# Peptides against a protein of PDB entry 4XPM, part 141

Target 1, 160 residues: chain A of PDB entry 4XPM
Amino acid sequence: VMLHSKNVKGFLENTLKPYDLHSVDFKTSSLQSSMIITATNGGILSYATSNNDVPKNSINEINSVNNLKMMSLLIKDKWSEDENDTEEQHSNSCYPVEIDSFKTKIYTYEMEDLHTCVAQIPNSDLLLLFIAEGSFPYGLLVIKIERAMRELTDLFGYKL
Target 2, 67 residues: chain B of PDB entry 4XPM
Amino acid sequence: DIKGTIAFDTHGNVIESTGVGSQRIEDIGDLSKVTLDAEGFAQVQGDSLLVHLYKRNDITLAVYTSA

## One batch from the design tools (peptide; made by RFdiffusion4, then SolubleMPNN)

Design b2_p22_8_s3 (from b2_p22_8, 12 letters changed)
Fold by OpenDDE base, seed 5:
Structure b2_p22_8_s3 (fold): chain B 160 residues (1-160), chain C 67 residues (1-67), chain A 22 residues (1-22)
Amino acid sequence: as target 1 above (160 residues)
Amino acid sequence: as target 2 above (67 residues)
Amino acid sequence: LTEEEKKKLRELFDKLYEEIYN
């Protein structure tokens, strides 16, 4: 299936859904944001947020978008640094994974009180970025983003 | 008689925590070092609680009970 | 751990695992 912009947006929106682990009575909040950004500049190509109560073209919306832009840039920068740091790649904040014979890494980052994780879409110039509340466990967040990336095969190898 | 649970990955990061487990995240460090039997099980005394461990597919589940 | 306890623990794990990956 071809992932058009609207399809990507819809995909990201679906990633916002929380986990509900009935077996142990554990439930997460929805992701705050889910984004696909460029690995080069941290530019947002597509995003979804759980907070859509802000009026369109309002100052609050602008601030929200600007905040996402800032976070994406900061995380991209941190990711870039870690990709060039062997020590960071061997920390517990880095998960090497293989999807369909493609290797990538998942990084977890604390952003103030938020839990984030980012991963390069295999062989692409794109990063998938999840932003969650601090109550969202990192281990589960990693699993979530890994599973999400498995659904983005159309973007594997995508170059800007 | 489950008082709580913790599930964690091989990096020591929490996958889920409930009940008393949510208050004992610091136990992961010690629990990750526990020697499991051939089937992936172990039982250890955490404090006043008994901890039942099971690991499979790089996920460790710790179940806290009073006995 | 008794065999019964192991069984219960495995069952709980299986449920949890399924919920995580489905």
Scores: peptide ipSAE 0.792, ipTM 0.955, DockQ to the pose 0.966
Fold by OpenDDE base, seed 4:
Structure b2_p22_8_s3 (fold): chain B 160 residues (1-160), chain C 67 residues (1-67), chain A 22 residues (1-22)
Amino acid sequence: as target 1 above (160 residues)
Amino acid sequence: as target 2 above (67 residues)
Amino acid sequence: LTEEEKKKLRELFDKLYEEIYN
């Protein structure tokens, strides 16, 4: 399996899909955004949003993208701080995980009224970032991003 | 008989909540401290509701019933 | 918990777990 830029975009779009847990009659909203960003500068390499009805090159699109850039940078900064803070790594907002013998961490961050989750793609300079509404529970968001990362093996070890 | 549910992870974060469970998220603190039997089950009386607990694979499911 | 109650609870968990992890 090869991951090209076009395939990455499609992958991120698929991660936007909500959960529908019929067994307990629980349903989430779609993710607002899904992104792959650089761990070094928080630059967006690829992204997907649930609202694609905004015309290209419109003022609304520019504002939306700028908002994503801002959130990406803020989350990258917080992630960088936590990676150098042992206390934060032992909080309930940090999940150490292992995928195919690679170790990484999943962090949850509240951004205003939004629930976010970020994780370093194993042994890479890249971060996977999910942004959801406040009604999306953190425990489920963590599970979602872990499962998504398992499908990004082509990016494991990617260095800028 | 089910009035609601809460599923939560080992960090105390919610995985899902329904019915009366969505209004009793604060119960997770106490429920996480309940001693489970060898099979991963427990039963706890909470307020006017009975809570049935089952834990497996680091996920705890709490089911609220009237009896 | 009775054995019947345990069975029902386990079955519910199994369904939920499957839906979460596909």
Scores: peptide ipSAE 0.791, ipTM 0.955, DockQ to the pose 0.962
Fold by OpenDDE base, seed 3:
Structure b2_p22_8_s3 (fold): chain B 160 residues (1-160), chain C 67 residues (1-67), chain A 22 residues (1-22)
Amino acid sequence: as target 1 above (160 residues)
Amino acid sequence: as target 2 above (67 residues)
Amino acid sequence: LTEEEKKKLRELFDKLYEEIYN
């Protein structure tokens, strides 16, 4: 059983929503972008972005999409390196997690002034990637991506 | 009255911060080392403020107060 | 911490936790 691309797109769009923690009067910005990419080449299979005011086929849209492609590739490369580095896997930037008996890891990466978080969908060739502003705390970003991952069980075990 | 809060995980990364807590992120290093009682509570004097700690489910909540 | 203070702190945590995980 697999999620259809249309459903995945809508799911990613929903992940963009900010946190509003009324109990302590804390709120975040929306995620800048949310993507599912291939772990092999960093190719974007689906994505959502908070910037929807760019005309279709405009130079600005092309540049923004190209920027996402570049970021996804860079993060995939960093992830690949860390997956082969025992020291990096034991840093505070790596969160081993278990979801329904499936093991995976969540990594946090600083990219320029942005906070990013990436996780391999369990037993799959896919990565879930969140990109947020620097004001979005990493601890909360990790929680957000873990919760999102739990909703993607249909993609567990997906191989390219 | 609460002057601010910090919530952080077992890696020392911030989950949320408000008020004076937003200006005291560096306190996490010391707060993470505080010994909690059997119920998960502790109280620490930090300069001019009191810090009330509660930990459960691998999340530590620090509440800053004047008393 | 008094029992009342513990209660208030626990309640605040519960609210925060629910907001994060609901």
Scores: peptide ipSAE 0.791, ipTM 0.955, DockQ to the pose 0.968
Fold by OpenDDE base, seed 2:
Structure b2_p22_8_s3 (fold): chain B 160 residues (1-160), chain C 67 residues (1-67), chain A 22 residues (1-22)
Amino acid sequence: as target 1 above (160 residues)
Amino acid sequence: as target 2 above (67 residues)
Amino acid sequence: LTEEEKKKLRELFDKLYEEIYN
């Protein structure tokens, strides 16, 4: 089964939704961005952003996209380094997880004042990347991306 | 009455925090070391507040109360 | 912790857990 670009983008848009934990009166902001990027080059294959206040085709939109590209590349590079660093894989910023017998890792990275989370889609050349405000707690962000990953089984094993 | 909460994972990262819990994130280090009973509960005195702990499914919930 | 306190805490946890994973 192949996920079409339209379906992927729609999926990513849905991941932007915030948490509202009424039981304890805690709520988050929406994710700033949600992306599927290549693990090889950090190229953005699909993305969604909650910043809808920028007119289409404006210079501000271009700058926003460029910023996403930069962040994607930086996070990919950091991820790649960590995947080759045993010590980093045992830090509190790395979460080994298993989804349907597939193993992957979730990494959290501080990017300036933003909280980011990235995970390799199991056995694939793709990474799922969440970018949130600094108020979004890492533990919850990890849970969010793990749950999202479980819905991307069609991309498991995808090679470029 | 509940004065605040902190929920955190096994890595010590926050899942949620509210009330006084939001101002006591540093407590996670100590709370994570507390010995829980067979049912996953513990009670700890923290400053002027009482902390009620419950852990299940690798999530620890800390509830801060006055008593 | 009393049994009542445990019950309340467990119930709160259950609600929170459901909200996180629903």
Scores: peptide ipSAE 0.792, ipTM 0.955, DockQ to the pose 0.968

Design b2_p22_8_s4 (from b2_p22_8, 11 letters changed)
Fold by OpenDDE base, seed 4:
Structure b2_p22_8_s4 (fold): chain B 160 residues (1-160), chain C 67 residues (1-67), chain A 22 residues (1-22)
Amino acid sequence: as target 1 above (160 residues)
Amino acid sequence: as target 2 above (67 residues)
Amino acid sequence: LTEEEKEKLKKLFDELLKEILE
């Protein structure tokens, strides 16, 4: 089954949901945003945000979208730099992972007060990007994005 | 009784923290160096709390108790 | 750690892991 634009949007919206770990009475906030962007120029192909209460066509909405565009571009640039830096790939901010025999990397980046993580969808020109509040632990954020990527097998190998 | 917990990965990043564990994130550095038994367990005495450790699948769970 | 304590800790870990991976 092919992933259509609507399916991708719905998938990203589902990734926004918080963790509620009853075993230890720990819970997180929802992700602020979840995005699929191009690895080439950081263009947003699809996105979801927890701030859905912003009126459409409002200044706040425009600012929000522009902010997402800026963050996606900045993170893409950092990701691109790290992909060309052996030292950065061996830092604690880089998690090599394997999904169904496909290898990729998850990077964590601090963006002001926000916690972010980004990963290349295996063998594709696409990046999956999560943006969370600073209270969202990086270790859990990494697990979250890894689990999410396992559901995007239809995008593995996707080339622009 | 459990006073708090910390779960962390092999990079030293927090997965979750609760109770007194939330105030002792700095302990991860030392806890990550603790030698575990063959089953993946260890017990470490803190300043006033006892820390129970269990590691599996590159995840370490630390449970803080009074004894 | 006693065997009972180990069992409790392991069970807690299993529950936590299950919730994380759901």
Scores: peptide ipSAE 0.771, ipTM 0.954, DockQ to the pose 0.927
Fold by OpenDDE base, seed 2:
Structure b2_p22_8_s4 (fold): chain B 160 residues (1-160), chain C 67 residues (1-67), chain A 22 residues (1-22)
Amino acid sequence: as target 1 above (160 residues)
Amino acid sequence: as target 2 above (67 residues)
Amino acid sequence: LTEEEKEKLKKLFDELLKEILE
């Protein structure tokens, strides 16, 4: 089943939800953004943001989208560099994972005061990208994106 | 009585932290080196608090208590 | 760690893990 654009956006919107761990009385904020971008150019194919209070078609919204575009490009570039750097692939910021026999890597990147996490959708030209506040712990962010990526099997092997 | 918790992964990155655990993230380095028993448990005395450790599936939970 | 403490800790871990993975 192919994911329709609306379905993808809805999926990303669902990933924004925060964790509320009652067992230890720990909770996170919502993700600031959740995106699917191209691994080639860092172009945004779909995105969701928790900051929906900005009026539509306003300058603030445009600036917000432009900021996302910039961040996605920067993260894509860093990801591309790391994919060609053996040392970076063995750092604590890289998590090799296997999903249904497909191998990929999850990277964590700090963007100013934000915590970000990116992973290539297996065998695809697509990256899944989470952007969270600095209070969102990286270990939990990694778990979150891994679980989310497991739900995107329809995009495995997707080529532009 | 639990004074706080830290959960962390094999990379030393925090999964969650609460209470005094939030102020002791630097403990992860030492806690990750603690030898666990066959069931994945350990107990460590640290800075007036007792730390109870349990590790399973690459996740370590540290629970800080007064005793 | 006593057996009781181990059980409590394991239960807490299980609850935490469940919440993380749900």
Scores: peptide ipSAE 0.771, ipTM 0.954, DockQ to the pose 0.955
Fold by OpenDDE base, seed 5:
Structure b2_p22_8_s4 (fold): chain B 160 residues (1-160), chain C 67 residues (1-67), chain A 22 residues (1-22)
Amino acid sequence: as target 1 above (160 residues)
Amino acid sequence: as target 2 above (67 residues)
Amino acid sequence: LTEEEKEKLKKLFDELLKEILE
């Protein structure tokens, strides 16, 4: 059964949760945003944000959504460029991974002091995008998004 | 006593950092080049602190203790 | 590293990974 929009939304909301590593007494903040976007245009198909104290239909809500749209587009563009750049694919910002025999790449990008990572859902026209504060370490962010993608098998091979 | 920790991946990116480890992220470059024993362990000196290393499955954990 | 130190370090590593991958 394919993930419905509400199911995807709920999934993305769950990805916002922070890490609390008691073993070493390390805590992260919640993700600022988690999104499923199109690889073609950077359009947002679904998103979740930790900023929930915004009145509905307010100018602040519109601005926040517009900001997400802008970041989505920018990251999609950078991702697209890197997918066509051999050098960038061999940088420390690119993680080739294999999930259930499907190959994909995870990229990390610094965006206005925010830490972001994006990955193409295997064999699909979709990207999973995490946006976190600068205090969220990239290595952990990569692990987080890899783990998340493993739960999105219903979207593997999804074509627009 | 543990003064801090750094966990990092094979790309040199931080997974977590605590205590003095948070102030010694630059050590990752050198720590990543340390030769580990057959079990994946090593011990090196970083500044005035002793660093205990353990690597498994492409993740390295560095634990900083007093010398 | 002594064997005891190795064991403690390995246990810490295991706990950390468990939390990360949980």
Scores: peptide ipSAE 0.771, ipTM 0.954, DockQ to the pose 0.934
Fold by OpenDDE base, seed 3:
Structure b2_p22_8_s4 (fold): chain B 160 residues (1-160), chain C 67 residues (1-67), chain A 22 residues (1-22)
Amino acid sequence: as target 1 above (160 residues)
Amino acid sequence: as target 2 above (67 residues)
Amino acid sequence: LTEEEKEKLKKLFDELLKEILE
């Protein structure tokens, strides 16, 4: 099934859901934000946020959207730098992964008090970006984004 | 009687932590160096607590108990 | 670790892994 823009939005909204690990009685918060952005310019193609309490067209909403734009751009820049840095690719903040014979990398970035995770959708000009609270453990965040990417096969190879 | 847990990956990043495990994240460095048996298990005395280790598929689970 | 302890630990791991990968 082809993934259209409205379907992508719904997909990202579903990624916001927290973990509730009953086996060990561990719970996370919801993701703060989930986005698909361009690897070239860091432009947001689609996004979802857990902050649904902000009224539409309010100053707070505008500021929130602007903040997401800023964060996406900053993370894209950092990602671009790391993709051209062999040392950074071998740090503990980089997870090489393979999905259906396609190779990609997952990066974790501390941004102020937030935990972020970004990965290039295989063979595409797109990045998947998760933003979580500082209490969301990086190891689990990495697993989450890997699982999410496996559901985005329609975007594999997408070029702008 | 489980006092807490830590699960972590091969990068030393936490997957989950509970109980006393949440206060012993710094143990990951040492726990990652523990030699496991053929089945992926180990038992280590960590300070006042006993740590039970199991590793599979690049994930290590540490369970803290009093004995 | 006793065999019983190993079994309990493995079961806990399996449950945890299942929940993470759901």
Scores: peptide ipSAE 0.770, ipTM 0.954, DockQ to the pose 0.932

## One batch from the design tools (peptide; made by RFdiffusion4, then SolubleMPNN)

Design b2_p23_1_s1 (from b2_p23_1, 15 letters changed)
Fold by OpenDDE base, seed 4:
Structure b2_p23_1_s1 (fold): chain B 160 residues (1-160), chain C 67 residues (1-67), chain A 23 residues (1-23)
Amino acid sequence: as target 1 above (160 residues)
Amino acid sequence: as target 2 above (67 residues)
Amino acid sequence: MKLTEEQKKFLEELFDSLLKEIL
């Protein structure tokens, strides 16, 4: 199935859903944001946010989008630094993974009071980025983003 | 008899925690060093709780019980 | 201390539940 821009947006929106474990009393909050950004400049290609109760074209909407742009840029910069640092790639914040014979890395970054994780979509110029509250455990966040990447095979090899 | 749970990965990062497990995140360091049997199981006696361990595919599940 | 077969089965089932519907 071809992944169109509309499909990507919808997919990202679905990733926002909280994790509700029924076997035990464990439930997370929704992700604050889910984004696909460029690895080159941190530009946002597609995004979804849990806070959709902001009037369209309002100053508050603009501010929220600007905040996402700022965070995406900061995370891209940190990711770029780590990708050029062998020591950082072997740190506790880096998870090497393999998806369909493609190798990539998942990084966890604490940004202010938020928990974030980012991963390069295999063989592409794109990064998948999750932003969650500080209460969202990193171990779960890593698993979540890995599984999400496995659903984005249409983007594997995407070059700008 | 479950008092709580902790699931964590090989980096020591939490996947989930409930009950007393949420208050014992610091146990992960010690639990990660426990020798498991051939099937990936172990039991460890804590201060007042028994910890049941199961590890598969780099994920460890710890279940705290009174006995 | 050894786990019983019932305890092992319970842990396995609980473990399996952890990995369901993360997305």
Scores: peptide ipSAE 0.711, ipTM 0.949, DockQ to the pose 0.726
Fold by OpenDDE base, seed 5:
Structure b2_p23_1_s1 (fold): chain B 160 residues (1-160), chain C 67 residues (1-67), chain A 23 residues (1-23)
Amino acid sequence: as target 1 above (160 residues)
Amino acid sequence: as target 2 above (67 residues)
Amino acid sequence: MKLTEEQKKFLEELFDSLLKEIL
């Protein structure tokens, strides 16, 4: 079963919402962006962004999309390098995880002033990518992306 | 009388922080080395604050109090 | 230093709330 594009887009939009811990005075910002990209070329298959103040089809919108494309490509390249580097896979920036007997890894990357994390959807040619402000804790970001991957079982094993 | 909190994972990365905890992220290194009891609890005395620790499923919660 | 049962219960409840509504 393959997720329909509409379903994927809506799911990614839902991941943008901030985390609000009511038991204590802790609340994050919304994710800046949430994307599914190809592991081969870093191409964006689906994305959501919290910056919706930009008019559609405007120059500013085009620039923002281009920025996402650039970040996607850069993170894909870094991910590819780390997947071939044993030392990087044992650093604090790499979280090996197992979901339904599938093994994958979550990587955290500092991208300029942004906090990002990326993970290969198990046994697939796809990467899930979260981009957040620098104030968004990495530990929380990792938990968030792991839980998100657990909701994307329809994409497990997806090959381009 | 909670003065702050820190939650962190086994990589030392923060999950959440509040109050004085947000100013004591450097404590994670020492807190991660504290020996916990069989149920995953411990108390340690800081500079002027008492730290209450609870760890479960590779996540550690630290609560700072004055006593 | 050892925690009381009340303190332990409080920490467990706070911990449980920590992981709610991540998504």
Scores: peptide ipSAE 0.708, ipTM 0.949, DockQ to the pose 0.738
Fold by OpenDDE base, seed 2:
Structure b2_p23_1_s1 (fold): chain B 160 residues (1-160), chain C 67 residues (1-67), chain A 23 residues (1-23)
Amino acid sequence: as target 1 above (160 residues)
Amino acid sequence: as target 2 above (67 residues)
Amino acid sequence: MKLTEEQKKFLEELFDSLLKEIL
């Protein structure tokens, strides 16, 4: 069963939900954005954003989308550089993980005041990208994106 | 009586923090070096609080209590 | 210092709760 674009977007929208730990007084904000982008050009294939307060077709919405495009490109570029840098792959910002015998890496990047996390979908030309507020802890963000990738097995091995 | 919690990974990055734990993120460095028993538990005395540690699957949970 | 069995059980339960609803 192939994931259609609508199904992917719906999944990404679900990833936006905040983490609410009821056992203790801990709750995060929603993710600002959740995206699937190309590893080659940083093009956005699918995205979801929690910033739905902007009127549709407004200048502010256009600016928001443009900002997402810019961030995706910047993060893709940083990711590409790190994938070619063995030292960066051993930094504290890189999490090697294995999902269903597929190896991939999760990177955390500070983007201005935002916390971001990006990972290559195993054996694919796609990157999964989470953008959160600065209050969102990186350790949790990493776990979140790992679990999200485990639900995207249909995209494993996807080549452009 | 729990005064706070910290959960962190092997990179020292926070997963969650509450109460006094949110104010003691710097403790992660020391807590990560604590020797755990065979089941992954430890107990350490802090300044005025007792820290209960449990580690499983590369995640460490620290619970701060008064006693 | 050693934890009691009750304390250990509590920590395990709390730990389990941490990872339940992340996604």
Scores: peptide ipSAE 0.712, ipTM 0.949, DockQ to the pose 0.752
Fold by OpenDDE base, seed 3:
Order: sequence, then C-alpha cells, then structure tokens
Structure b2_p23_1_s1 (fold): chain B 160 residues (1-160), chain C 67 residues (1-67), chain A 23 residues (1-23)
Amino acid sequence: as target 1 above (160 residues)
Amino acid sequence: as target 2 above (67 residues)
Amino acid sequence: MKLTEEQKKFLEELFDSLLKEIL
C-alpha cells in the first residue's frame, strides 16, 4: 500500500496512542507528538499531536506549531552533530539497528523535561521523531520508534 | 504472587515497570550482571523479595515475588 | 535456586505479552 500524505498523517496519529499492557498494571501516556522531518533543515513534512482540540488558524495553534518547528530544528541539529561524532554514536543514547538490511540509528535526547527519540528512515533524507512526557520510559520509546520505522518502508530511500 | 515487574534493555533503559519494580529501578545495574542459564532464566534472592529473571533478544524481564 | 517449568512458562508468556502490542 502506497503511503500518501493522508496515510502518513493517519499513521503518525496512530503512533500517539498510549501503550497499555494488559498482563500487568502498566500504561503510558500518549505521545506528545510524532513527526516526519527533513534531515537537512528540520522541516516538518508531516506531524501529529495529542492536543488536537485547538481551533484551526488560532493563535494557539500557530504557537503550538511553532514550538514543534523549534523542537524539530533543535533535534535535527543535535542529530546532525552526533552523526558526525564517532564518540556520540557509541554513547548509551545511540541504538544501532538494522531494518530489512538497512542500517540506521536511534538516538534518545532529553529536551527539558521531555523524552524524545529520533531515527533516520533508512537510506533517506527523512527523520522520524517521537516526543513524549518525561514519564515515558526510553527503552519503550526506542522499541516503539523501531517498530514504527518498519511500517514506513515506502519512505526508505526517499531523497529530497 | 507478583509484587512488581521491571523490563529493561541492554542499555539499562526501562521498558516497563510495575508495583515494587517501579521503586527498584536501581536494581537494573545488578540484575544485568546476573548469570543466566542456557534458557535465559535465573532467580536471585533480594532483600525481602525473590527476583525471577528471563532474558530474550536483549530484553530482560524481572518479576518480583515474595517467594 | 532454580525455576520450575511452571515458573518458566509463566515468564515466557508474560514476556510475550510485553512486546505484543507496543505499536
């Protein structure tokens, strides 16, 4: 199935849902946001946020979108730095992974009190970015983003 | 009777925690060093709780029980 | 101390449930 703009948006929205483990009493909050951004400039190609009750074109919506743009840019910059730093790639915040014979890395970044993780979609100019509350455990966040990337095969190799 | 659980990865990052496990995140360092049997299991007696360990695919599950 | 087969089965089932529906 081809991923279209609407499909990507819907997919990202689905990633927001909390993890509810029924076997034991464990449930996370929803992700704050889920985004696909460019690795070059940190531009947002698609995004979803758990706070969608803000009126469209309102000042509050503009501010929230601007905040996402800011975070996207900051995380892209940090990712770019780490991709050019051998030591950072061997830090505890870097998870090398392989998906369908493509190698990529998952990075975890603390953004103030938020837990974030970012990964380059294999062989592409795109990054997948999850932003969660500080209560969202990093180990779960990493697994979540890895599984999400496995569902985005249509974007593998995408070049700007 | 489960008193709590912790699941963690090889980086020591938490995947999930429940019950007393949520209060024993500091145990991850020691639990990660426990020698497992050929099937990936181990039992470790803690201060007052018994910890049952199972590791598969770089993920460790720890279950805390009274016995 | 060693786990019984029953205990091992329980842990395996719990482990399987843990990773079942993350996404």
Scores: peptide ipSAE 0.710, ipTM 0.949, DockQ to the pose 0.785

